# Peptides against a protein of PDB entry 3V4L, part 226

Target 1, 386 residues: chain A of PDB entry 3V4L
Amino acid sequence: GQPLAKDKVALLIGNMSYWEHPKLKAPLVDVYELTNLLRQLDFKVVSLLDLTEYEMCNAVDEFLLLLDKGVYGLLYYAGHGYENFGNSFMVPVDAPNPYRSENCLCVQNILKLMQEKETGLNVFLLDMCRKRNDYDDTIPILDALKVTANIVFGYATCQGAEAFEIQHSGLANGIFMKFLKDRLLEDKKITVLLDEVAEDMGKCHLTKGRQALEIRSSLSEKRALTDPVQGAPCSAEALVRNLQWAKAHELPESMCLKFQCGVHIQLGFAAEFSNVMIIYTSIVHKPPEIIMCDAYVTDFPLDLDIDPKHANKGTPEETGSYLVSKDLPKHCLYTRLSSLQKLKEHLIFTVCLSYQYSGLEDTVEEKQEVNVGKPLIAKLDMHRGL

## One batch from the design tools (peptide; made by RFdiffusion4, then SolubleMPNN)

Design b2_p22_7_s3 (from b2_p22_7, 8 letters changed)
Fold by OpenDDE base, seed 4:
Structure b2_p22_7_s3 (fold): chain B 386 residues (1-386), chain A 22 residues (1-22)
Amino acid sequence: as target 1 above (386 residues)
Amino acid sequence: DEEELKLLEKLEKGELELVPFS
């Protein structure tokens, strides 16, 4: 019969805003597009941008809690990376220059932990360089992997080679995701799908002799990303997994704020990623005696590192949100919260209404504090211990 | 592909950069 997944879970990490390394752009688009494709494949997707070492460790731990016997696990990473002695290292945004294995996450350690969960399929899609890091002389002592015959690695490049993005003025995919996205929905064995992606990438004149996809697999069964989730009554563990994922993806409810002047504000929320939320405000009612009014959001928790210069913009794009702008309401003020993983407490902020009465030159302000609890990934308390 | 040819022409002009993930 066709293989069935007990469930399907994906962790997608895109690191771009490195502190001590060149900034990337493609991981933003790549994580977003891959999230949408994997959702069409009935994956529970956690999508995270710009994680520190500690935040990456916690994201992996939370991902491993979603894994169980017969669950399909997919890890995607786009960012800086290296390979030493056949071990792949994902570089966090806070990694020093030069980075070492002690500052990075070893993919083979994650694979070991996934094998302990008795997963049905383990897929790693690694959009990173595989050059040796000569500044890291550490030989990782890895425990021997179990023979599970359910492992697939899609490396964006060959061993000792680089993976690339094409930087220009627009949004573009990395080279790997450019070809992967066109085939990802195909009902094929995952190794056959990746082989077709390798053939498509091999035709690209830009990367010819620079980047080529490598497939490393031990996959004894015909497993596909299209394999249906088993519709049997959820075990207690499957219920816990569904609740944990739902908890990490719960948006705040839209609010209607009423000010003393009679202005009504709609406050809305949209998820760009599991750790990135757009807040938008709109004037839904204005008394005729008020000629002008604007609703600003301010007084965010310091842990979110919100630059006021990028808050309360007339377009999502002016906040740095280029992907979800089509799905957002028009004619709002927009604010992008890009680091929800850093939120230790409830998201409390101020809505400030600035308005002017007809025939008065003085601007009046009214303020309301809003508590929206812990939005999205902030419910996982990824900073427990900092 | 016309898109690949345009990207190649832009690379040759220095209008595009290949940035490694290293």
Scores: peptide ipSAE 0.349, ipTM 0.837, DockQ to the pose 0.792
Fold by OpenDDE base, seed 2:
Structure b2_p22_7_s3 (fold): chain B 386 residues (1-386), chain A 22 residues (1-22)
Amino acid sequence: as target 1 above (386 residues)
Amino acid sequence: DEEELKLLEKLEKGELELVPFS
C-alpha cells in the first residue's frame, strides 16, 4: 500500500539580517514559498526568520517536541553556513565574525535527536554554503548515529562549494529553491524528486560549475512528501502535537474599536511567518463633522524593538512586507512585527486616533490600550532562559 | 532560456551579483 505518515511537520528557518555578516535576501522568498507548498502537502509548518543562536536552539527544541514515531520531519535552512569534516553548521544572525562551531547549530546533532523520536522520514534541505571554515579547527565528536533507513539530505551545493542567490532590485529565490519549488508537489519518492531538481539545476548556466545539488540518502522505502497523513488523530500524542502547532499559529481576532468622537476603527492581524505579524488599522465609520482622522499603533513592548519610523505605513511594502500584501485589506495603516519570538509578555499596544473637526484648527487625540495576548510563535515562549 | 541569457548578460555587466551563503 501507499506509505502513511503519522503526521508531517516542518521547521523552516531563513536567516538574512546578519549583524556581522553580509545580508541576504532570498531566504525571505524561499521560506515563504516553501511554507505555502508544504501546507498544500498537509505539513504543519513553523516558519521563522532572522533567529539568534538561542532562538534557533529553542526553535529546534520545539520542533523536536512535534516529532514522534512515524512522523515525517522536514528541516529547511536558508542562510550562511559551512561544513567542517562532514558536519553542517547553520549560522545564526548574531554569530560573530569569524563564527565558530560554538556559535552555530550542527545539523547532525539535530539529526541524532530526530532519530531518537523514531520518525518515519527525516528530510534536511540545506540552502547554505558547504565550504570549510578555516577559523574553526574544532572537530565535533558526534555520537554515532543510529542506522535508520529514513534520512534524506538535499544540499543546495556540493561539498566544499557555495550556494548562491541572485541579488537584484526585486525579490528572487535562491538557486536551489528556484528549481525545488517547481517539483515539490510531485507524487514521487523524495530522492527521485530531488534527483530531478538536480538535473534541472544542472542545466542552469548561471551556476554551472559553481553550484550543484548533492543528495545524500539512506532512504530504503518509497516515501514521498505527498504521502497522506493517517486519518483522525488516534493518539493523545497526535492531539497534543496538533494543539501545540495550532497555538503557535493562532492570530489575534480582528476587533472593532469605538472612540468617544464616534469614529470606529477595525484592527486586524495577518501572519507573514510564524514570528512575523502585520497589524493593520482601517477607519470603518467617521462622523461627517470629522474632516480628517488617522489611527496609529504605538507603545509596543520594548522586547519587539519596533522603530516608530517603520510603523503605521500606507502600504504593506513600506513595512518590508512584499509577500502577503495581496491578501491584506487596502486603505489601511500597516505595522510589521518581525521578532515575535522575543516577546516575553502579552502584546499590549496603544491605538491612537488623531482627528480634526470641521471649523477647528486643533487636532484632537483619543487613545485605547489593546491586549491581544501572545500571538503566533510568542505562545511557545522561545525566550525561556534569557 | 531567454530569461537565463538576459540574467547572464546582466551578471557579466555587473548589474546583478551572485551572493554566496557563506
Scores: peptide ipSAE 0.337, ipTM 0.828, DockQ to the pose 0.785
Fold by OpenDDE base, seed 3:
Structure b2_p22_7_s3 (fold): chain B 386 residues (1-386), chain A 22 residues (1-22)
Amino acid sequence: as target 1 above (386 residues)
Amino acid sequence: DEEELKLLEKLEKGELELVPFS
């Protein structure tokens, strides 16, 4: 019969804003596009940008809680990385220069933990370099992996080679994602799909002789990313998994704020990623005696590192939100919260209404505090243990 | 192909950079 997945879960990590390393751009678009494609494939997707070592460890732990017997697990990573002795290391944004294995996440350790969950399929898509790190002489003694015959690695490059992004004035995909996205929805065995992506990448003149896709597989069955999820969740574990994923993707409800002057503001929320949210404000009613009126958001929790200079923009793009701008309402003020994984408390902030009456020169301010609870990934408390 | 050719021309002009994930 057609193979069935018990469920399908993906963790996507894109690291760009490195502290001690060159900044990247492509992981933003790559994680976003892959998230949308995997959602069309009925994956439960957690998408995270710019994680520290600690935040990456917690993201992997939460991902492993979503895995169980016969579940399809997919891990995607885009960012800096290296390979020593056949072990792949993902570099967190807070990694020192030079980085070492003690500052990085070993993919083969994650694979070991996924095998303990008795998963139906394990897919790793690694958009990172595979050069040796000469500053890391650590030989990881990994325990022998179980023979599960359900593992697929898609490496964006060959062993000892680099993976690249194209940095220009616009948004672009990394070289791997540029070709992967065109085939990802195909109803093919995952190794056949990746082989076709490898052939397409092999035609790319930009990376010819510099980057080539490598497929490593032990997959003995015809498994595809298109494989249907087994019907209604019959187990308590499946219900818990569904609730845990839903918890990490719950947006605050849109609200209408009413001010004493008679101005009404709509406050809305949009998810760009599991850890990135856009807040938007719009004036939905203004008394005719009020000639000018603006609604600013301020007084965010310090854990979010919100620079007021980047808040309350007239366009989503001015916040750095280029991806969801088409789905947002127009004529708002926009604020991007890019670090929801750092939020230890409820998201409490102030909506400040600044307005002017006809015939008065002085501006008047009214303020309302808003508590929206823990939005998106902040509900998982990924900071637990700090 | 036309997009890749334009990207190659920009790369040769130094208007575009290939940044490694290393």
Scores: peptide ipSAE 0.338, ipTM 0.827, DockQ to the pose 0.763
Fold by OpenDDE base, seed 1:
Structure b2_p22_7_s3 (fold): chain B 386 residues (1-386), chain A 22 residues (1-22)
Amino acid sequence: as target 1 above (386 residues)
Amino acid sequence: DEEELKLLEKLEKGELELVPFS
């Protein structure tokens, strides 16, 4: 019979906004496109951008809580990275220059922890460089991995080689994601699918002789990403997993704010990623005596590091949101909250209505505080250890 | 692929950059 997954869970991390390293662009698009594809494959996807070391550790810990016996686990990483002695290191956005293993997450340590969960399949998709880091001679003492015969690594590049993104005036994918996305939905054994991706990448003239996909697998069974999830959650653990994932993806409800002047504002929320939310405001009713009015959001929690210069934009794209703009209402002011993992408290902010009456030169302001609780990933309290 | 050829031409012109994930 076709193999069944008990459930399917994916953690996607895209690091691009490095503090001490070159900024990347492709992880934004690659994590988004892969999220949409994995959702079509009935994966529970947690998608996170721009994580610190501590936030990456916590994201991995929360991902491991979603894993259980017979669950398919997929980890995708796009960002800076290196490989020393066959160990892959994902570089957090706060990593020093030069980075070392002590500042980075070892993928083989994550694999060990996934094996302890008795997972049905472990897939690693690593869109990172595999060059040696000569600033780190640390040999990780890895405990011997169990022989689980259910491991697949798709490396965007060969050992000692680089993985690349295409930077242009627009959004571009990484080279690996460019080819992976075209095949990811195919009902094939995951190693066969990745071999076809490797053949497609091998035809690419852009990266010929610079980047080539490497597949490392112990997968003894015919398992595919298309394998159906076993029906209704029969275990308490499966219910907890479903609730935890749902909690991490719960948006605030859209609300109508009423101001004393008689202006009504619609306040809405959209998820771009598990840690990235767009707030949008629109004027839904304006008294005729008010000639102009705008609804600004302000006074965000300091933990979110929101620059007011990037808030309240006339387009989603002006906030840096290029991906969900088609799904958003038009004629709003848009604000992008890109660091919801940092939120320790409830998301409390101010909606400020600025308006002008006909025949008055002075602008009037009314303010209303809004508490939307903990949106999206902020419900997981990823900071509980600091 | 015509798209790939256009990307190569842009790369040769310096209009496109391959940035490593290193």
Scores: peptide ipSAE 0.344, ipTM 0.836, DockQ to the pose 0.822

Design b2_p22_7_s4 (from b2_p22_7, 10 letters changed)
Fold by OpenDDE base, seed 5:
Structure b2_p22_7_s4 (fold): chain B 386 residues (1-386), chain A 22 residues (1-22)
Amino acid sequence: as target 1 above (386 residues)
Amino acid sequence: DEEEKELLERLEKGEIELVPMS
């Protein structure tokens, strides 16, 4: 019969806003598009942008807690990276220049931990360079991997080569994601699907002789990303995992705030990524005596590093949110929270209503505090251990 | 592909850049 996945779990990491390295652009779109495709494939997807070393370690640890016997695990990474001695290193946004293995996450260490979970399929999609880092002469003493089947690596490039993104004024995919997205939903053995992606990429004149997809596989079974999930959670642990994941993707409910002046504000929330949320406010009722009113969100937790200059924008795009803008209500003020992984406590903030009465020169302010609990990824408490 | 051809023409004009993810 067709293989059944016990469950399907994916961690997608896109690093672009490096501190000491060139900024990337493609990881934003690539993580978003891949998230939407994997959700159509019934994957439980955690999508994270711009992680520090510590945040990447915690995201991987939380991902490994979602893995169990017969679960399909997929790790995607888009960002800076290197390969030394057949070990692939993902570079966090806070990595020093030059970066070393001590500042980076080794994919083969993650694979070792995934093998301990007896997963039904392990897929690594690595959209990063595979050049040697000459500043890192350390040979990591990796423990011997177990002789296990059902491992698949899709490297965006071959050993010693670069992976590329297309930088322009707009949003672009990385070269790997450009071709992967067109085939990802096909009901094919994952190695056959990736081989077809390699053939499509091999026709691309942009990267001809510069980038070529490499597939490494021990997959002895006919397993596909389309393989159905087993209908009943077979264990209490699987039920707990599913509930934890569902909680980590639960948005705050939309609120109707009523001010003393009789103005009503709708406060709404949208997820761009597991660590990126858009807050939007709209005036839904205004008394006729009030000629002008605006509703601002303010007083965010310091851990979120919210610049007030980037808050309360008239468009989602002015916040840097280009991907979900079509699905947002129009005629709001928009604020993008891009670092929800840094939130240690409840998200508490102030809604400030500034308004003017007809025939009064002075503006009046009313404020309401809003507590939305721990939104999205903040429910996983990735800070457990700080 | 027409899209690939347009991207090549834009790359040759310096309107787009291939940036390594190194």
Scores: peptide ipSAE 0.352, ipTM 0.847, DockQ to the pose 0.824
Fold by OpenDDE base, seed 3:
Structure b2_p22_7_s4 (fold): chain B 386 residues (1-386), chain A 22 residues (1-22)
Amino acid sequence: as target 1 above (386 residues)
Amino acid sequence: DEEEKELLERLEKGEIELVPMS
């Protein structure tokens, strides 16, 4: 019969804003596009940008809680990385220079933990370099992996080679994602799909002789990313998994704020990623005696590191939100919260209405505090160990 | 092809860079 997945779960991590390393750009677009494609494939997707070591460990732990017997697990990573002795290391944004294995996440350790969950399929898509790190002499003694015959690695590059992004003024995919996105929805065995992506990448003149896709597989069955999810969740574990994923993707409800002057503001929320949210404000009603009126958001929790200079922009693009700008309402003020994983408390902030009456020179301010609870990934309490 | 050719021409001009993810 056609293979069935008990469920399908993906963790996507894109690291760009490194503290001690060159900044990347492609992971932004790559994680976003892959998220949208995997959602069309009925994956439960957690998408995270710019994680510290601690935040990456917690994201992996939460991902492993979503895995169970016969579940398809997919891990995608885009960022800095290296390979020592056949072990792949993902570099967090807070990694020192030089980084070592003690500062990084070992993919083969994650694979071991996924095998303990008795998963139906384990897919790793690693958009990172595979050069040796000469500053890390650690030989990881990994325990022998179980023979599960359900593992697929897609490496963006060959062993000892680099993976590249194209840095320019615009948004572009990394070389791997550029070709992967065109085939990802195909109803093919995942190893056949990746082989076709490897052939397409092999024609790329930009990276010819510098980057080539490598496929490592033990997959004995005809498993595809298109494989249907088995029907209604019959187990308590499946219900818990569905609730846990839903919790990580719950946006605050849009609200209408009413001010004493008679101005009405719509406050809305949009998810760019599981840890990135756009807040937008719009004036939906203004009394005719009020000639000018603006609604600013301010007084965010300190844990979010919100620079007021980047808040309350006239366009989503001015906040750095290039991806979701088409889906946002027009004629708002926009604020991007890019670090929701850092939120320990409820998201409480102030909406400040600044307005002017006809025939008065002085501006008047009214303020309302808003509590929207824990949005998106902040509901998982990724900081419970601090 | 056309997009890749434009990117190659921009790379040769130094308007874009291939940055390794290492």
Scores: peptide ipSAE 0.339, ipTM 0.839, DockQ to the pose 0.766; fails the geometry check
Fold by OpenDDE base, seed 2:
Structure b2_p22_7_s4 (fold): chain B 386 residues (1-386), chain A 22 residues (1-22)
Amino acid sequence: as target 1 above (386 residues)
Amino acid sequence: DEEEKELLERLEKGEIELVPMS
């Protein structure tokens, strides 16, 4: 019969906004497009941008809590990286220059922990460079991996080579994701699918002789990303996993705020990623005696590091939100919260209405405090221990 | 591919850059 997954869970990490390293662009689009494709494949997807070392460790720990016997686990990483002695290191955004293994996450350590969960399939998609880091002399003594014939690595490049993105004025994929996205929905054994992606990428003249997909697999069974999830959650553990994932993806409900002047504001929320949320405000009712009115969001928690200069924009794109802008209501003011993993408390902020009456020169302000609890990934308390 | 050819022409002009993720 067709193999069944007990469940399917993916962690996608895209690091771009490095502190001490060159900024990347492709991980934004790559994580977003891969999230949408994996959701069509019935994966529970956690998608995270711009994580520190500590935040990456916690994201991996929370991902490992979603894994269990017969679950399909997929880890995707796009960002800076290196490979020393066959160990792959993902570079966090706060990594020093030069970075070392002590500042980075070892993928083979994550694999060891995934093998302890007795997973049905382990897929690693590593969209990073595989050059040696000559500033890191550390030889990781990794414990011997268990022989689980269920591991697949898709490396965006071969050992000792670079992975590339195309930087231009617009949005573009990395080279690996450009080819992966076109085949990801195919009902094929994952190693066959990746081999076809390797053939497609091998025809690309841009990266010919510079980047080539490497597949490393122990997968003895015909498992595909299209494999159906087993029906209704038969175990308490499957129910807990579903509830944990659902909590990490719960948006605040849209609300209607009523001001004393008779103006009504719709406050809405949209998820771009598991740690990135757009807040939008719109005037839904205005008394005729009010000639102008605007609704601003202010007084965010300090942990979110919200620059007021980037808040309350007339378009989603002016906030840096290019991907979800088509799904957002028009004629709003938009604010992007890009670091929800840092939120220690409830998301409390102020909605400020500024308005003017016909025949009065002075602007009037009314304010309402809004508490939306812990949105999205902030429910997992990924800051536990900071 | 026409898209790939256009990208190559833009790369040669320096309008786009291949940036390594290293």
Scores: peptide ipSAE 0.358, ipTM 0.855, DockQ to the pose 0.827
Fold by OpenDDE base, seed 4:
Structure b2_p22_7_s4 (fold): chain B 386 residues (1-386), chain A 22 residues (1-22)
Amino acid sequence: as target 1 above (386 residues)
Amino acid sequence: DEEEKELLERLEKGEIELVPMS
């Protein structure tokens, strides 16, 4: 019969805003597009941008809690990386220059932990360089992997080679995601799908002789990303997994704020990623005696590192949100919260209404504090211990 | 592919760059 997944879970990490390394651009688009494709494949997707070492460790731990016997696990990473002694290292945004294995996440350690969960399929899609890091002389002592015959690695490049992104003024994919996205929905064995992606990449004149996809697999069964989730009554573990995922993806409810002047504001929320939320405000009612009014959001928790210069913009794009702008209401003020993983407490902020009465030159302000609880990934308390 | 040709022309013009993720 066709293989069935007990469930399907994906962790997608895109690191771009490095502190001590060159900034990347493609991981933004790549994580977003891959999230949308994997959702169409009935994956539970956690999508995270710009994680520190500690935040990456916690994201992996939370991902491993979603894994169980017969669950399909997919890890995607886009960012800086290296390979030493056949071990792949994902570089966090806070990694020093030069980075070492002690500052990075070893993919083979994650694979070991996934094998302990008795997963049905383990897929790693690694959109990073595989050059040796000559500043890291550490030989990782890895425990021997179990023979599970359910492992697939898709490397964006060959061993010792670079992976590339296309940098321009617009949005672009990395080279790997450019070809992967066109085939990802195909009902094929995952190794056959990746082999077709490798053939498509091999035709690309841009990266010919510079980048080629490498497939490393031990996959004894015909497993596909299209394999249906088993519709049997959820075990207690499957219920816990569904609740944990739902908890990490719960947006705040839209609010209607009423000010003393009689202005009504709609406050809305949209998820760009599991750790990135857009707040939008719109004036839904204005008394005729008020000629001008604007509703600003301010007084965010310091842990979110919100630059006021990028808050309360007339377009999502002016906040740095280029992907979800089509799905957002028009004619709002927009604020992008890009680091929800850093939120230790409830998201409390102020809505400030600034308005002017007809025939008065003085601007009046009214303020309301809003508590929206812990939005999205902030419910996982990824900073428990900092 | 027309998109690949456009990308090649833009690369030759220096309007786009291939940046390594290393």
Scores: peptide ipSAE 0.342, ipTM 0.847, DockQ to the pose 0.808

